# Ledger of designs, part 84: peptides against a protein of PDB entry 3B8E

Target 1, 230 residues: chain A of PDB entry 3B8E
Amino acid sequence: PFLIFIIANIPLPLGTVTILCIDLGTDMVPAISLAYEQAESDIMKRQPRNPKTDKLVNEQLISMAYGQIGMIQALGGFFTYFVILAENGFLPIHLLGLRVNWDDRWINDVEDSYGQQWTYEQRKIVEFTCHTPFFVTIVVVQWADLVICKTRRNSVFQQGMKNKILIFGLFEETALAAFLSYCPGMGVALRMYPLKPTWWFCAFPYSLLIFVYDEVRKLIIRRRPGGWVE

## One batch from the design tools (peptide; made by RFdiffusion4, then SolubleMPNN)

Design b1_p16_2_s1 (from b1_p16_2, 14 letters changed)
Fold by OpenDDE base, seed 2:
Structure b1_p16_2_s1 (fold): chain B 230 residues (1-230), chain A 16 residues (1-16)
Amino acid sequence: as target 1 above (230 residues)
Amino acid sequence: EEKKKELLELAKKLLE
């Protein structure tokens, strides 16, 4: 998100405080919960890893995590961001290069896509209105990310949802997201304005996409072991 | 309109 903010010169899609809440709050407990996941049913039947050739973190894993899943996650967040700004009169094409004028306190006549002028205060309200839905979108997508990370090869339907710590992690990150989104004073303290409950559903297509994508990937791996999809 | 006014008041406080 921050790289796109710099490159496209758009208004800030996600605040630094919200990023910290993701990294330290919503991601930590779920990530730890994966250490308690049951071993895959066939793990002891697999050949041992060659430590000289088979890196624990390989190019395929990096490509999957950052090049594919991370991209889908970012697209979900940006989709929510662009929808909110479009509903407030700022179409995506109009946001390109707008940051300089957007962040200038002395410019009180920034025009939207429909010729309406926006004061600095009004623009900052809209910006901070984007932070919470973007954050919630990331959390909802992370549900799918956490579930797919349970296994490398087996389907989630084969592995099941027996890890109580993982289930607790899903509830914890959801409860934290709800707390940060709806607790009084969070708009002042964290610049996280409360969102309409309907915004939680904006991420669901992306969560489903990640889940389906990974299940298909795992199906291919099971049918063709040692392929490029692994 | 009321919610917009409330948000504007909140924003003013945030920008002070």
Scores: peptide ipSAE 0.014, ipTM 0.483, DockQ to the pose 0.037
Fold by OpenDDE base, seed 4:
Structure b1_p16_2_s1 (fold): chain B 230 residues (1-230), chain A 16 residues (1-16)
Amino acid sequence: as target 1 above (230 residues)
Amino acid sequence: EEKKKELLELAKKLLE
């Protein structure tokens, strides 16, 4: 998000505080919970990893985590961001290069896509209004990410949801997200303005996309062992 | 801090 903010010179889509809330708040417990996941049912049928040649983190894992899933997450967040700004009169094309004027507190007549002038205060309200839905979008997408990370090859339906710590992690991150979004004072303290509950649903298509994508990938791996998608 | 409170109230109004 921050890279796009710099490259495209758009208004800040996700605040530093919200990023910290993701990294330190919502991601830690779910990530730790994966250490307690049960072994896949076919684990004893696989050859052991060669510790001399096989890396724990390989190019395939990096590609999956950052190049595929991470991109879908980013797209989900940016979709929410662009929708909110568009609903407030700022079309995506108009946002390109707007950052300089947007962040200038002395410019109180920044025009939107429809010629309406926005004060600095009004612009900052809209910007901070984007932060919370972006954050929530990431959390909702993380549900799917966490679930798909349970297994490398087996379907989630084969593995099941037996890891109670993982389930707890899903509830914890959701509860934390709700707390940060709706607790009185969070808007002032964290610049996380309240969002309409409907914004939680905007992320669901992306979560579903991730889930379906990974299940299809795993299905291909099961049908074609040693394939390039493994 | 007072300005932040005012902005929050304005944000609430915009989101209604």
Scores: peptide ipSAE 0.018, ipTM 0.604, DockQ to the pose 0.043
Fold by OpenDDE base, seed 1:
Structure b1_p16_2_s1 (fold): chain B 230 residues (1-230), chain A 16 residues (1-16)
Amino acid sequence: as target 1 above (230 residues)
Amino acid sequence: EEKKKELLELAKKLLE
């Protein structure tokens, strides 16, 4: 999100505070929960990694994490962002290069796509209105990410959801997201304005996409061991 | 709508 903010010079889609809430709040418990996950049924049948030749983090893993899954997450967040801004009169094309004028406190006549003038305060409210839905979108997508991270090869349906700590992590991150989204005063404290409950559903297609994509990937790996997808 | 107005006013105060 921040890279696209810099490259496209668009209004900030996700605030620093919301990023910190993701990194420290919603990601920690789920990440810790993976340490308590049961080993895959075939893990002891796999050859050990050769520490001299095999990298722990390979290009395929980086491609999956950042190139594929990360891209889907970003698309989900930006979709939500662009929809909110479009509903407020700012079409995606109009946002390109707008950041400089958007962030200038002395410019109070920034025009939207329909010729309406927006004060600095109004613009910042719209910007902050994007932060919470973007955050929630990331959390909802992270449900799928956490579930797919349970296994490298086995289907989630084969592995099951026996890890109570992982289930607790999903609940905790969701509860935290709800708390940050709806608790009075969070708009002031964290610039996280309340969102319509319907915005939670905007991320579901992307979560489903990630889940389906990973299950298909794992299915391919199971059917064709040693393929380019592993 | 009233809560939205209150939030807007609060946001204005913070930007100020």
Scores: peptide ipSAE 0.018, ipTM 0.524, DockQ to the pose 0.035
Fold by OpenDDE base, seed 3:
Formats: sequence, C-alpha cells, structure tokens
Structure b1_p16_2_s1 (fold): chain B 230 residues (1-230), chain A 16 residues (1-16)
Amino acid sequence: as target 1 above (230 residues)
Amino acid sequence: EEKKKELLELAKKLLE
C-alpha cells in the first residue's frame, strides 16, 4: 500500500500504524499456529529435504506468497479503497498525482471528479475513512491465506480443520480487527474511523478467489506431480 | 485482551 502511495502519488490508503497492527497484531498468532498443523497424509512418501541444496524458503514459495497471494490481498485492499473514494466523489483516475495537493493543508479547494471542492479537513476525514476498511479487507483475506497455507498438496477438505490453535488464531485476529475498528477513540489514536459493517463483506469475494485459486492449484499438483505449477 | 492493550500502548507510543 505504501509503495503504491509513493509511486502513483495517491492519497494514503493505509496508515503506518495500521500496517504495524497487521504485522504485529493480526498476523503473528495465525503464523505461529501453522507450526502446530498436522502433517499431510503423503509426507512420508516424500524424500527428505537436502539441507545442503534445498532452502527452507525457496524461490517458488516466495513467488507464491508475494507474487500471487500477496498481490491478490493488495488488490482486495485497493479495491475497497477505490470504492470508498469513488463514493465520495474521487474516481480512481482522478487520484493519480493528487497526493501533493491532497496533503497540502493550505489548499482548501481540491476538486473531486465532479468539480466539488474539498477542504483539507474534509479530505483527511475521507482518507482516514479508507484506513479501517482497507485494514479489515486485509484481515478477511488473511483468513483464506491462513487456511490455504495449511497444506502444500492436499486439499483443505482432505486435511480438515483440526488445528485448534489455528482456529484460535482466526478468532484472535478477527477480534483484534473488530476492536481496532469499533473501539471508541481509535479514530483519534490510530486514525481509524468507525467501519460500516457492510465493508466486512466487501473482502469476501477476494477471500473466496484465493481459496478457489489455491484449491485448483493443489488439484493440478496432485494430478500432475512434478509439474511447473509446483 | 492483553494483546489488545499491548497494541494500544504501542500505538500511543508511536503517536507521541
């Protein structure tokens, strides 16, 4: 989010503090929970990793995590961001290059896509209104990401949801997200204005997309072992 | 709840 903010010169889609809340709050417990996942049923049919040649984190894993899943997560967040700004009169094309004027407190006549003028205070309210939905979108997409990370080859339906620590992690991150979104004072403390409950559902298509995509990928791997998709 | 408090405290420190 911050890279796109710089490159495209758009209004800040996600605050720095909210990013820290994701990295330290919502992601940590779920990530730890994966260490307690049951082994896949076929693990004993796989040859042991060669510690001299095989890295624990390989290029394929990085490509999957950052290049595919991470990109879908970012797209989900940005979709939510663009929808909110569009509902407030700022179409996506109009946001390109707008940051300089947007962040200038002395400019009180920034025009939206419809010619309406916005004061600095009004613009900042809209900006901070985007932070919470973007954050929640990431959390909702992370549910799917956590679930798909349970296995490399087996379907989630084959593996099941027996990891109680993982289930706890999902509840914990959701509860934290709800707290940060709805607790009084979070608007002042974190620049996270209250979220309309409907915005939680905005992320569901992206979570479903990730889940379906990964299940299809795993299905291909099971049918064609040693293929390029692995 | 304890984790929530820690995050809130961290957030406060970052805003000071």
Scores: peptide ipSAE 0.000, ipTM 0.238, DockQ to the pose 0.018

Design b1_p16_2_s2 (from b1_p16_2, 14 letters changed)
Fold by OpenDDE base, seed 3:
Structure b1_p16_2_s2 (fold): chain B 230 residues (1-230), chain A 16 residues (1-16)
Amino acid sequence: as target 1 above (230 residues)
Amino acid sequence: EERKRRLLREAQELLR
């Protein structure tokens, strides 16, 4: 989000404090919960990793985490961001290069895509209104990420949802997201204004997409062991 | 439009 903010010179889609809430708040317990996941049924059929030759982080893992899943997450967040700004009169094309004027407190006549003028305070309210839904979108997508990370090869339906710590992690991150989104004072403290409950559903297609994509990937791996998809 | 009206009201409240 911050890279696109700089490169495209758009209004800030996600605040730094909000990013920290994701990295330190919503992701920590879910990540720890994966250590308590049951081994896959075929784990003993796999040879141990050679610590001298095999990297813990390989190109396949980077491609999956950042190149595929991470891109879908980013698309989900930015989709929510662009929808909110469009609903407030700022079409995506109009946002390109707008940051300089957007962040200038002395410019009170920034025009939207429909010729309506916006004061600095009005613009900042709209900007901060984007932060919470973007954050929530990431959390909802992370549900799918956490679930798909349970296994490398087996379907989630084969593995099941028996990890109570993982289930707790899903509830914890959701509860924290709800707290940060709706607790009084969060708008002032974290620049996270309350969002309509409907915005939680905007992320569901992307969460489902990640889940389906990974299940299809795992299915291909099971049917064609040693393929380029693994 | 309703969201815009809400944001405008919130902006006015922040300026008081």
Scores: peptide ipSAE 0.019, ipTM 0.371, DockQ to the pose 0.047; fails the geometry check
Fold by OpenDDE base, seed 4:
Structure b1_p16_2_s2 (fold): chain B 230 residues (1-230), chain A 16 residues (1-16)
Amino acid sequence: as target 1 above (230 residues)
Amino acid sequence: EERKRRLLREAQELLR
């Protein structure tokens, strides 16, 4: 999100507070839960990793995590961001280069895509209105990300959902996200304004896309071991 | 809508 914020000079899509809530709040328990996942059924049929030659973090893992899944997650977040701004009169094309004027407190006549003028205060309200739905979108796509991380090769349907700690993590991150989004005073304390419940569903297509994409990838790996997709 | 109006007022007060 920050890279696009800088490169495209758009209004800040995700606040620093919301980023901290993701990194320290919603992601921590789910990540720990993966340590309790059952081994894949074929684990003993795989060659052991050579600690001298096989890096834990390789180019394939970076490509998968940041280049593929991370890109789909970012698209989901930005989709929610652009929809909210469009509903408030700012079309995506109009946001390009707008950051400089958007963040200037002395400019009180920034025009939207329809010629309506916005004060600095009004613009900041709209910006902060985007932060909570963007945050919730990330949490919803993280459900799919957590589930796909259960296995490297086997389908989630083959592995099953037997990890109770992972299930607890999904409920915990969702409950925390709901608490941060709807608890009275969060708008003042964290600048996280409450969102319409419908915004939770905006990320579902992207979560489904992540899940389907990974299942197809795993299917290809199972059918063609040693391919470039592994 | 009333909650939205309240939050807008609170946000305006915080931005002053």
Scores: peptide ipSAE 0.005, ipTM 0.288, DockQ to the pose 0.035
Fold by OpenDDE base, seed 1:
Structure b1_p16_2_s2 (fold): chain B 230 residues (1-230), chain A 16 residues (1-16)
Amino acid sequence: as target 1 above (230 residues)
Amino acid sequence: EERKRRLLREAQELLR
């Protein structure tokens, strides 16, 4: 998100505080919960990695985590961001290069796509209104990400949802996201303004996409072991 | 409108 913010010179899609809430708040407990996951049924049938030749983090894993899943997550967030700004009169094309004027507090006549002028205060409200839905979108997508991380090869349907700590983590991150989104004073404390409940559903297609994508990937791995997808 | 006013007040407080 921050790279696109810089490259496209768009209004800030996700604030630093919201990033910290993701990294330290909503992602930590779910990540720890994976330590309590049951081993895959075939784990003892797999050869140990050769520490001299086999990288712990290989190009395939980087491609999957950052290049594929991470991009889908980012797309989900940006989709929500662009929809909110469009609903407020700022079409995506109009946002390109707008950051300089957007962030200038002395410019109070920034026009939207429909010729409406926006004061600095009004613009910052809209910007901060985007942060919470973007954050929530990431959390909803993280549900799928956490679930797909349960296994390397086996389907989630084969592994099941028996890890109670992981289930607790999903509830915890959701409850925390709801708390941060709707608790009075969070707008002042964290610049996280309340979102309409309908915004939670904007992330669902992307969450489903990640889940389906990974299940298909795992299916391919099971059918063609040793392929480039592994 | 009330939500917009609330957001406006909160934003004004953040910008102070």
Scores: peptide ipSAE 0.000, ipTM 0.329, DockQ to the pose 0.037
Fold by OpenDDE base, seed 5:
Structure b1_p16_2_s2 (fold): chain B 230 residues (1-230), chain A 16 residues (1-16)
Amino acid sequence: as target 1 above (230 residues)
Amino acid sequence: EERKRRLLREAQELLR
């Protein structure tokens, strides 16, 4: 989000507070839960890793985490962001370069795509209105991320959902997201304004995409071991 | 961890 914020000079899509809520709130328990996952059924059929040649963090893992899954997550968040701003009169093309005027508290006549003028306070309300749905979008996409991380090669359907700590993590992050989104006073305390319940569903296509993509990837790995996808 | 500490400082500044 910050890279696009800097490059495109758009209004801040995700606030610092919301980022902290992701990194410290919604991600920690799910990540820890993976340590309690059962070994894959075929683990003993795999050759041991060569410590001299095989890195734990290899180019394939980096490509998967940042180049593929991370990009899909970002796209989901930005999709939500652009839709909300468009509903409030700011089309995506109009947002390019708008940050400087958007963040200037002394400019009270910033025009939207339809010629409506927006005060600084009105703009900040809209900006903060984007932060919560973006956050929720990330949480919904993280459901898929967490589930796909259960296995390296086996399908999630083969592994099953037996890890109770992982299930707890999914509920915890969802409950936290709901709490931060709807608890009275969060708008003042964290600048997280409530969102319409329908916004939770906007991320589902991206979550499904991640899940399907990873299952297909794993299927390819199972059929063609030693390929570049591994 | 350093990024988290930076973000925490930035968040505190924004709440101020």
Scores: peptide ipSAE 0.000, ipTM 0.263, DockQ to the pose 0.019

Design b1_p16_2_s3 (from b1_p16_2, 14 letters changed)
Fold by OpenDDE base, seed 3:
Structure b1_p16_2_s3 (fold): chain B 230 residues (1-230), chain A 16 residues (1-16)
Amino acid sequence: as target 1 above (230 residues)
Amino acid sequence: TEKKKKLLELAKELLK
C-alpha cells in the first residue's frame, strides 16, 4: 500500500502502525501453524531436496507468493479503499495526484469528484476511515492464503483441516482484527476508526478468488507433473 | 542476489 501511496500520490490507504499490526500480529501465529501441518500423501515419493543446489525459496515460490497471490491481496485491499473513497465522493481517477493537496492542512477547499469542498479535518476522517477496512480486507484474504499454503500439490479437500494449530491461528488473527477494529480508543491510538460489519464481506470475493486460483493451479500440477506451473 | 533481495523487499512493501 505504501508504494502505491507514493507512486500514484493518493491519500494514505493504510497506516504504518496498522502495517506493523499485520506483520507482527495477524501473520505470525498463522505462519507458525504451518510447521505443524501434516505431510502430503505423496511426500515420500519425492526425492529429498539437495541443500547444495535447491534453494528453500526459489524463483517459482517468489513468483507465486508475491507475483500472484500477493497481487490479488493488494488488489483486494485497494478495491476496498477505492470503494470507500468513492462512497465519500472521491472517484479513483480523482485520487491520482491528490495527495499533495490532501495532506496540506492549509488547504480547506479540496474538491471531490462532484465539486464538493472538503476541509483538512474532513479529509483526514475519510482517510482514517479507509485504514480499518483495508486492514480487515487483508486479514480476510489471509485466511485463504493460509489455507492454500497447507499443501504444494494436494487439494485442501484431500488434505483436510486437521491441523488444530492452524485453525487456532485463523481464530487468533480474526479476533485480533476484530479487537483492533472495534476496541474503543483504536481511532486515537492506531488511526483505525470502527468499520461497518458489511466491510468484512467486501473481501470475500478476493479470498474466494485466491482459493479457487490455487486449487486450479494444484489441479494442473497433479495432471501435468513437471510442467511450467510447478 | 542483492537485486533479488531488493525486489523481494519491494514486493513485500507493495503488499503492505
Scores: peptide ipSAE 0.000, ipTM 0.220, DockQ to the pose 0.020
Fold by OpenDDE base, seed 5:
Structure b1_p16_2_s3 (fold): chain B 230 residues (1-230), chain A 16 residues (1-16)
Amino acid sequence: as target 1 above (230 residues)
Amino acid sequence: TEKKKKLLELAKELLK
């Protein structure tokens, strides 16, 4: 989000505090829960890694984690961001280059796409109103990301949802996201304004996309072992 | 939990 913020000069999509809430809050318990996952049924049929040739972090892992799944997550967040700003009169094309005037506290007449003028205070309320739904969008796509990380090769439907610690992690991250979004005083303390409950559903298509994409990937790996996708 | 609190406090200070 920060790279696009700098390159496109758009209003800040996600605050630093919300990033910290993701990294230190919502992602920790789910990540730990993966250590309690049952081994895949075929794990003992796989050759051990060659420590001289096989890297722990390979190009395939980087491509999947950052290049594919991470990009889908970012797209989900930005979709929510653009929809909220459009509902408030700022179309995506109008946001390009707007950051400089948007962040200037002395400019109180920034025009939206419909010619309405916005004060600095009004603009910051709208910006902070975007941060919470973006954050919630990331949490919703993290549900799918956590579930797909249960297995490398087997379908999630073959593995099942038997890991109680993982289920607890999903509830914990969701409860924390709801607490940060709706608890009184979070607007002042964290600049996280409450979101309409309907905004939780904006991420669902992207969460489903992640899940379907990974299941298709795993299906290809099972049908064609030794391919570049493994 | 304490590290989380300290980081949140630090983040609040950096955003003032």
Scores: peptide ipSAE 0.000, ipTM 0.280, DockQ to the pose 0.017
Fold by OpenDDE base, seed 1:
Structure b1_p16_2_s3 (fold): chain B 230 residues (1-230), chain A 16 residues (1-16)
Amino acid sequence: as target 1 above (230 residues)
Amino acid sequence: TEKKKKLLELAKELLK
């Protein structure tokens, strides 16, 4: 999000506080929960990694995490962001290069795509209105990400959802996301304005996409062991 | 350079 904010000079799609809430709030318990996951049924049949030759973080893992899953997550967040801004009169094309004027407190006549003028305060309300949905979008996508991280090779349907701590983590991150989205005062404290409940569903296609994508990936790995996709 | 400065200022404001 921040890279596109810089490159495209668009209004900030996700605030620093919301990023911290993701990294330190919603992601911690789910990530810890993976330590309690049952080993894959074939783990003892796999050769141990050679610590001298095999990188723990290889190009395939980077490609999967950042190049594939991370891109789908980003697309989901930006989709939500662009829809909200479009509903408020700012079409995606109009947002390109707008950041400088958007963030200028002294410019109170920034025009939207329809010629309506927006004060600085109004623009910031719209910007902060995007932060919460973007955050929630990430959390919803993280449901799929957490579930797919349970296994490297086995389908989630083969592994099952027996990890109670992981299930608790999913509820915790969702409850925290709901708390941050709807608790009075969060708009002032965290710049997280209340979210229409319908916006939670905007992320579901992307969450499903991640899940399906990873299940297909794992299916390919199971059918063709030692492939580039592993 | 000006864009970087504005970005840094924005980042500072966002951290406040």
Scores: peptide ipSAE 0.006, ipTM 0.284, DockQ to the pose 0.026
Fold by OpenDDE base, seed 4:
Structure b1_p16_2_s3 (fold): chain B 230 residues (1-230), chain A 16 residues (1-16)
Amino acid sequence: as target 1 above (230 residues)
Amino acid sequence: TEKKKKLLELAKELLK
């Protein structure tokens, strides 16, 4: 989000505080829960990793985590961001290069895509209104990400949802997201304004996409062992 | 809508 903020000069999509809430709040318990996942049923049929040649984190894993899943997550967040701004009169094309004027406190006549003028205060309210839905979008897509991370090769349907700590992690991150989104005073303390419950559903297509994508990937790996997708 | 208006008003007050 911050890279696109700099490169495209758009209004800030996700605040620093919300990023910290993701990294330290919603991601930590789910990530730890993966350490308690049951071994895949076929693990004993695989050759052991060569510790001298095989890296734990390889280019394929980085490509999958950052290049594929991470990009889908980012797209989900930005989709939510652009929808909110569009609903407030700022079309995506109009946001390009707008950051300089958007962040200037002395400019109180920034025009939207329809010629409506926005004060600095009004613009900042709209910006902060984007932070919470973006955050929630990330949490919702993380549900799918966590579930797909349970296994490397087996389908989630083959592995099942037996890891109680992982299930707890899903509830914890969701409860924390709800708390941060709806608790009174969070708008002042964290600049996280409450969102309509409907915004939770904006991420569902992306969560489903992640899940389907990974299941298809795993299916291909199972059918064609040693392929480029592995 | 009313809660959003109140939050908007509060945000306006905090930004003055």
Scores: peptide ipSAE 0.005, ipTM 0.303, DockQ to the pose 0.035

